Peptides against a protein of PDB entry 3ESW. Designs and how they scored, part 96

Target 1, 322 residues: chain A of PDB entry 3ESW
Amino acid sequence: NNIDFDSIAKMLLIKYKDFILSKFKKAAPVENIRFQNLVHTNQFAQGVLGQSQHLCTVYDNPSWHSIVLETLDLDLIYKNVDKEFAKDGHAEGENIYTDYLVKELLRYFKQDFFKWCNKPDCNHCGQNTSENMTPLGSQGPNGEESKFNCGTVEIYKCNRCGNITRFPRYNDPIKLLETRKGRCGEWCNLFTLILKSFGLDVRYVWNREDHVWCEYFSNFLNRWVHVDSCEQSFDQPYIYSINWNKKMSYCIAFGKDGVVDVSKRYILQNELPRDQIKEEDLKFLCQFITKRLRYSLNDDEIYQLACRDEQEQIELIRGKTQ

## One batch from the design tools (peptide; made by RFdiffusion4, then SolubleMPNN)

Design b2_p17_4_s4 (from b2_p17_4, 12 letters changed)
Fold by OpenDDE base, seed 5:
Structure b2_p17_4_s4 (fold): chain B 322 residues (1-322), chain A 17 residues (1-17)
Amino acid sequence: as target 1 above (322 residues)
Amino acid sequence: DKEKVLFILELLELKEK
């Protein structure tokens, strides 16, 4: 009997699809209870939930995408992408074009578009006066600053003229298109929106130890790729643990389609204690939030995303044998 | 179960090529 391996493979795929889809059905009452208890009793879990409610959806705003695309020098960007693609891309297929696009966006954003702001320039003394600025502390936003989702305003005094300069920490990425300056938070916030505006699959990665970056899903590499706008870094997840010797405990990725613990990608050495939540509870939490985010998706979308999730989990477990 | 998932993923990767 010639085993029709194709027929068996099809049957296995159907059964596997059904099994996967069964995991994404409405949460059982016991899972809802576990989730509610977890977020009410564990501060870290509550924090992850709170972040997911914002970061997973805020960047999926078509009006913001239009404003971004109207603000960027698209002619320059695409000219540079086309130039690099023409050199190397033809041998590797069309999917690599998007990797070149992300690399150019990293270049453009850091070199041409956005500025790092340790301290603001003095509003009275003008440009290149940040060295004269002394921090006085932080305040709540004023009436104007509050219009742009500002939670905190850093206050600086100029040592030269004595005037006060306000540095509002805007969370509105559209306001950041105007201000063109910030720290890792503002950089990652706006850059995440920029990548989303090109229709890319992007996650916002939060590190507990006060850093943030992006991940982009490369169709060419068929995986999530580390992207740090501050560092102009593409596919260098090791930079924090190895190059910076940064100690870290948690890295959580937030995207429209899921929340994922990506700590294993970035925490390669000097791991800090993971004592904020039980590992099983964190895994449950991320899966539960992911399940909620996918609730409106069709069976094929759920299946495709679940396959991608499993591939990522395999990658994270095996480690890149580079 | 993990080996089965890996096998299915490999099969899926082979079919998308």
Scores: peptide ipSAE 0.020, ipTM 0.551, DockQ to the pose 0.080
Fold by OpenDDE base, seed 1:
Structure b2_p17_4_s4 (fold): chain B 322 residues (1-322), chain A 17 residues (1-17)
Amino acid sequence: as target 1 above (322 residues)
Amino acid sequence: DKEKVLFILELLELKEK
């Protein structure tokens, strides 16, 4: 009897799809109880949940996407992308164009658009006066600063003129399009929105050890790609552990379609104790939040995302970018 | 088992191209 391998394959695929879809059904009451208990008893879990409630959805704002696209020099960006694509992209197909776009956006953002701000310039003395600024501490926002989701304002005194300069830490990415300055938080926040504005699949990666960056899903590479706007870095997940010799415990990626522990991608050495939550509980938490984020998706969308998730998990286990 | 299934699926997707 000729084993109809094609028929068996189809049957396996159907059963596999059904199995995957079954995982994304509405959470059982016991899972809800476990989730509630976890977020009420574990501060780290509560923090991850709180971040997910913001970071997974805030960037999916069409009005913000329009404002971003109207603010950027799209002519320059696409000119540069087209130029780089014309050199070597034709052999690799259309999917590589998006990788060139992200690389150009990294260049444009760091070189032409946004500024790193360790200390602000003195409002009175003008440009290139940050060297004369002494930190006095931080305070709450004033009435104007509060309009732009500002939680903290750093206060500086000019050593030259004695005037006070305020550096509001704005969390409104639209305000950051105006101010065009900040640290890793402002950089990553606005850059995440920029990437989202081009219709890209983007995750915000939070590192517990005071850094943040992005991941972009490359259709060309068929994987999540490390993207750090501060570093103008594309596909260099090793920079923190190896180049910086940074010690890290947790890296959590937040996207519209899921929350994923991506620590294995970035923590290559100098791992700090992962003592904030049990590994099983973190896995459960991320899966539970991911499941909730996908409740409105159809079966085909759920299946495609689940296949992508499985590929990512294989990558993270093998420690090899395919 | 999961890796094997994914590997088989990847092989099947490659055969459908």
Scores: peptide ipSAE 0.022, ipTM 0.590, DockQ to the pose 0.075
Fold by OpenDDE base, seed 2:
Structure b2_p17_4_s4 (fold): chain B 322 residues (1-322), chain A 17 residues (1-17)
Amino acid sequence: as target 1 above (322 residues)
Amino acid sequence: DKEKVLFILELLELKEK
């Protein structure tokens, strides 16, 4: 009897699809209880939940995407992308064009659009006066600053004129399109919105040790790609652990379709103790939030995303960038 | 078991191309 391997393969796929879909069904009462207990008893879990409630959905705003596209020099960006694609991209197919786009957006954002602000310039003395600025501390936002989701304002005194300059840490990315300055938080926030505005699949990566960056899902590379706007970095996940010799404990990626512990991609050496939560509880938490984010998706979308999740988990275990 | 299923899926996705 010739084993119809194609029929067996189809049956295996159906059963596997059903099995995967069964995992993404509504959480059982016991899972809800476990989740509630975890977020109420573990501060790290509460922090991850709080971040997910914002970062997983805030960038999926069509009105913001329109404002971004109207603000950027699209003619310059696409001219540069087309130029790079014309050199090498034709041999690799159309999917590589998006990788060139992300690389140009990194260039454009760092070189032409946004500025690093270690210290603000003096509002009275004008440009290039940051060297004269002494930090006095931080305070809450005023009435105007509060309109733009400002959590804190850094206060600086000018050593030359004695005037106070405020550096509000805006979390509204539309305000950042106007101010065009900040640190890693403002850079990553606005750059995440920029990438989303081009219709890209993007995650916000939070590192517990005070850094943040993006990941972009490359259709050409068929994986999540490290993207750091501050560094103009594409596909260099090693820069923190190796180049900076940074010590890290947790890297968590937040996207519209899921929350993923991506620590294995970025923590290559100098790992700090992972003592904030049990590993099984963190895994449960990320899976539980991911299930909730996918509740409105159809079975085919859930299955495709689950296949992508499994491929990523294999990548993270094998340490091979495919 | 997960790696085997993924391997089977990769093989099946490769056959559908």
Scores: peptide ipSAE 0.019, ipTM 0.537, DockQ to the pose 0.077; fails the geometry check
Fold by OpenDDE base, seed 4:
Structure b2_p17_4_s4 (fold): chain B 322 residues (1-322), chain A 17 residues (1-17)
Amino acid sequence: as target 1 above (322 residues)
Amino acid sequence: DKEKVLFILELLELKEK
């Protein structure tokens, strides 16, 4: 009996598609109750929900994408991408071009566009005066700073001239295109928007231990790729646990299509206690938010994303950092 | 059931190559 493997494969794919689609149906009343109870009783869950409400949608703004593309030196960027791609990229196919683009954007952003700000320069003394700046603390934004989603303002006094310099911590990424300075928060915020402006699939990764970075979905590598704008790092998820010897408990990725616990990708050693939420509740929370983000998608889009999710889960279990 | 489905999917992906 010639087993018609093609017929069996088609039947399995149909049943699998139906099974996947059934999981992404509207949440049952019991799931809604569980979700509400979780976010009302668990502070970490509430924090993840709050972040998802912002980070999953804020970067999908076509007006912002246009402003970004008008602000960047696209001629320089594409010139450099084309130059690097011409060396060896043609042998790997067209999908690798986007990896070269992300690598150039990392270079351009760190080297040409944005500045790390440990301390601001003195507004009176001018450039390269940050060494003379003494922190006085932080305060709330003024009326002007508040226009740009400023959460806090760091205050510095110049030891040379005695003047006060304000360093507002802007959360408006369009304001960051003007200021072109910050720390990991500002870097990751603006760089996430930059990547999104090129039409890329990007997630914002929040680490509980005060760091943030991106993930980009590489069509060439067919996986989520670690991207840190601060470090000019591409596909180096180990840098925090191994190179920095950083202790971490949670890494959560926020994208337009889902929220994913990516801790296994980044926490390779020095794991801190995961005591903020039960593992089952965190898994439920991320899945529940992900379902909500996909409610407007068609069955084919849901299926394709679910296939991607399963591939990522396999990767995270197998520890295949290629 | 999930492991079986994943195993079948891996087998199917291996056949398309």
Scores: peptide ipSAE 0.021, ipTM 0.521, DockQ to the pose 0.085

Design b2_p17_5_s1 (from b2_p17_5, 11 letters changed)
Fold by OpenDDE base, seed 5:
Structure b2_p17_5_s1 (fold): chain B 322 residues (1-322), chain A 17 residues (1-17)
Amino acid sequence: as target 1 above (322 residues)
Amino acid sequence: SAEDLVNKILEYEKLMK
């Protein structure tokens, strides 16, 4: 009996698509109960949920995208991208252009646009005076600072002039386009918005051990790519575990279409205990939030995203991100 | 049947995930 392999393959693909789509239908009552119990009983789960409610949607603001594009030197950016693309990009096809764009945005952001701020300059003494600044502690925002989603203000005294300088930790990325300074939080926040303003598929990666970065979905590489604006790093997920010898327990990626535990991409050595939640419960939580984020999508969109999810899971199991 | 084979594969995937 000539096994019609083509017919079997077509039937398999149809049934597989239906199976995948069935996973993204409305949650069963039992799943809702499990979710509610988990977020009410586990602090880490509650934290992941809280972050997802902000990070998965906040950057999908067309008004903010317009402000970003109006603020950046687009002529310089595209000139540099075109220059790099003209060297070798034509051989790889048009999809590689976006990788060159992200690399230039990393360069532009770090070298031309944004500044690292360990300590602020003295407001009275001017530029390059941060060495004279002594931390006095932190306080709540004043009435002006509160307009820009500020949770904490670091207070510094100048050893030279004795004046107080405030360093508000703004969470409003539009305010960061003005201030153009911060630490990893401000860098990642604004850079995530910048990437999204170019129409890119971007995730915000939260590390429990006080670092944050981005992932960009490269159509050329057909995978999620590590992007760290602080380090001007593209596709170097190993930098934390290997180069920094950083100890880490959790890395969670937050995007408009899903929440994913990406710890396996970044935690290559020096793994800390993963004791904040059961692995099964974390997997369930991420899947449940992802399912909710996709409720309004059509079957084709759900299927395409699910295929990407499966490819990413295979990649994470195989350790092929290096 | 081809359908039985497909169903077994799908069942296996459900068990492994």
Scores: peptide ipSAE 0.026, ipTM 0.497, DockQ to the pose 0.126
Fold by OpenDDE base, seed 3:
Structure b2_p17_5_s1 (fold): chain B 322 residues (1-322), chain A 17 residues (1-17)
Amino acid sequence: as target 1 above (322 residues)
Amino acid sequence: SAEDLVNKILEYEKLMK
C-alpha cells in the first residue's frame, strides 16, 4: 500500500494549525485568577504589566509617525542607504534593504541628530560648557516641563557664571525631537518611535540593570535583531555581557504583538540571580500578556505570529542566532 | 513544508527534554 505522504503531510499541517490557534483562545477563568494573583502578590510581575501597558502601545501613533518623518532628513537618509546598498551589489527590492535602512538610521541618529548628555551645557555660557556644571540634585517638573510627560528634572549650577541649568527628563518622544539630547532612556524612547515610523516591527528591551535598547524584526534574516542606538550597534547582542562585562538578571522585550523574556540572547556570562519571580510564573505572565495583545487578531495573523514565536524560542534555547 | 514542521516539532521536543 503506497502511503500517500502528501495527504498525511497536509492533514498534519491542518491539525497543527488548529492546535496552535486553540492556545490563543480567550483565557479560561483559572488563568485570569492566576494572572490577577501574580500581579497583586509579585512586584516584578506588577512592574512588567505596568511597562507592557505603556511600551506595547504608545509607539503605534500615526500622528507621531508623521511628525517624525517630517522632522528627519529623509533625503540624506535614503541617499546614504541607496549608496551603501548599491556598493554591496544588491538589486532593488531585496528584503535586505531594510537592514541597510536600520543601519543608516543608527548612524544618522548618533552622528547627525541626537546627543548624549551626561551633564547639560550652561544655558548662559553656551556650547561645550558641561565641564563647568555641578549637580545640585533632582526636583519635580515646573508647569511648562510637566506638559511633556516629565517626572524628574536634574538641576545643575555653572561654576563659571553661577547660574542654574535645568535638565528635564522628558518621556514625550515628540519633545525629544526638539531637545535632541538625553541618556539611554531618551535615546531608546525616541529611536523606538523612529523605527516604528518607518513601519518596522520593533520591540523595546528593558534590562533590570539600568539599560534599554531595541529589537527589530529583519525579514531578510527572519529573526529579531539587536539594535542599540546609543552604541550605533546592529546585531551585536553580546556587547553587554562580553564587551562591557556587564552583570544582568533580566531582559524583557515589549512589542505591540507580545512580551518576551529575551534574557538568553543577552546574558551570556556574569548572570545575576533571577530571584524576583519564579521562572514558571514569568513565562506564564509573558504568555498571558501576549495572548491579550493578540485578542483582536484573525486566525491567520495569530498563526503567523505563533510560528515566529516558536522560531524565536528555538533560537533562544540553542543560544545561536541563525 | 510539512517536513519543516515535523522537523521543528522534533527539534523542539529534543530541546525541551
Scores: peptide ipSAE 0.017, ipTM 0.512, DockQ to the pose 0.536; fails the geometry check
Fold by OpenDDE base, seed 2:
Structure b2_p17_5_s1 (fold): chain B 322 residues (1-322), chain A 17 residues (1-17)
Amino acid sequence: as target 1 above (322 residues)
Amino acid sequence: SAEDLVNKILEYEKLMK
């Protein structure tokens, strides 16, 4: 009896697809109860949910993408990408072009476009006066600042002229296209939008220990790639744990298609206690939110994303970038 | 490929055990 292995393989794949799809069906009543109980009883879970409600969808705004593309020097960017691609990219295929694009966007953003603002310059004294600025504390936004999703304004006094300078912490990324300055939060916020504006698959990574960065899904590398705009860093997930010797407990990635605990990618040493939530509850939470984000997708999209998720989980368990 | 997926599944199952 010639076992038609091809037929068996096809049947197994169909059954497997159906099995995977069954996991992404509408949550059972018991799962909804568990979810509601978790977010009501666990502050960390509530925080993750709150972040997901914003970060998973806010960057999927076509109007914002247009504004970004109109604001950037696309001629310069593509000139540089084409130049680098022409050197080495042709041998690796067309998919590597996007990696060159992300690398150039990192360069352009840090070198040409955005500025780090530890302290603002004095509004009265002008440029390069931040050294003269003394922090007075923080306050709520005024009426103008409130128009741009500002929760906090840092207040500084100039030691030279005595005038007050306000540094509003804007969360509106379109306002950041104008201000062109900030800290890690503003950098990551705007850079996430920039990457999204090029049609890239991007996640916002939140670290509990007050840092944020991006991940981009490289079609060339066939994996999620670490991207930090502040550091002009591409595919260097080790920089925090190893280079900075940073202690960390949680890294959570937020994207349009899912919420993923990516702590294993970034926390290589100096792990802090993961005491904010049970590991099983965090896993459940991320999966539950991910299911909700995928409710409108078709079976093929769900299956493709599930395959990607499994590949990522394998990567995270192995601890080796393939 | 379908084969690649099956191999990854089998690998995942091995890692999760």
Scores: peptide ipSAE 0.019, ipTM 0.545, DockQ to the pose 0.557; fails the geometry check
Fold by OpenDDE base, seed 1:
Structure b2_p17_5_s1 (fold): chain B 322 residues (1-322), chain A 17 residues (1-17)
Amino acid sequence: as target 1 above (322 residues)
Amino acid sequence: SAEDLVNKILEYEKLMK
């Protein structure tokens, strides 16, 4: 009997697609109960859910994308991208152009656009006066600062002139286009929006040990790529564990299409105890939130994303970037 | 992946033809 391999292959693909799609069906009552119990009893789960409600969707704002593109020096950016692409990009195909774009955006953002602010300059004494600033503590925002999603304002006194300088910690990324300064939170917040404004697939990565960065899905590399705006870093997931010798427990990626535990990509050594939640419960939580984020997608979109998810999981298990 | 397996089967069939 001549085995019709084409028919078998088609049948296997259909069954596989159906199996994948079945995982993204509406949650069963038992899963809803498990989810509710988990987020009501586990503080870490509550935190992940709360972050997902904001970070997964906040950057999908066309009005914000327009404001970003109008604010950036696009002529300079594309000039530099085109220059680098002309050197080596033609041999690698068109998909590599987006990698050059992200690398230039990292350069532009760190070198030309945004500033690291450990301490603010004195409002009275002017530029390069941060060395004279003494922290007095933090307080709530005033009426003007509150307009820009500010939860905390750091207060500093100038040792030279005695005046008070306020450093509001704005969470509104549009306000950050004006202020152009901050720490890892402000850097990652605005840079995530910048990448999204170019139509890129981007995730916000939260590390429990007080750092945040991005991931970009490279069509050229066909994988999620580490991107840290603070470090001007592209595809260097090892910098935290190896270069910084940082101890870490959890890294969670938040995107429009899902929430993923990416700890295995970044925690290469010096792993802290993962005692905030059971591993099975964290896996369940991320999958449950991901399912909810995909409820409006069609079967083909769900299938494509599921295939991408599978490739990422294989990468994470192997501990090797493909 | 199952898709990779199917693709390998299809490739194998093409080579055996």
Scores: peptide ipSAE 0.016, ipTM 0.476, DockQ to the pose 0.062

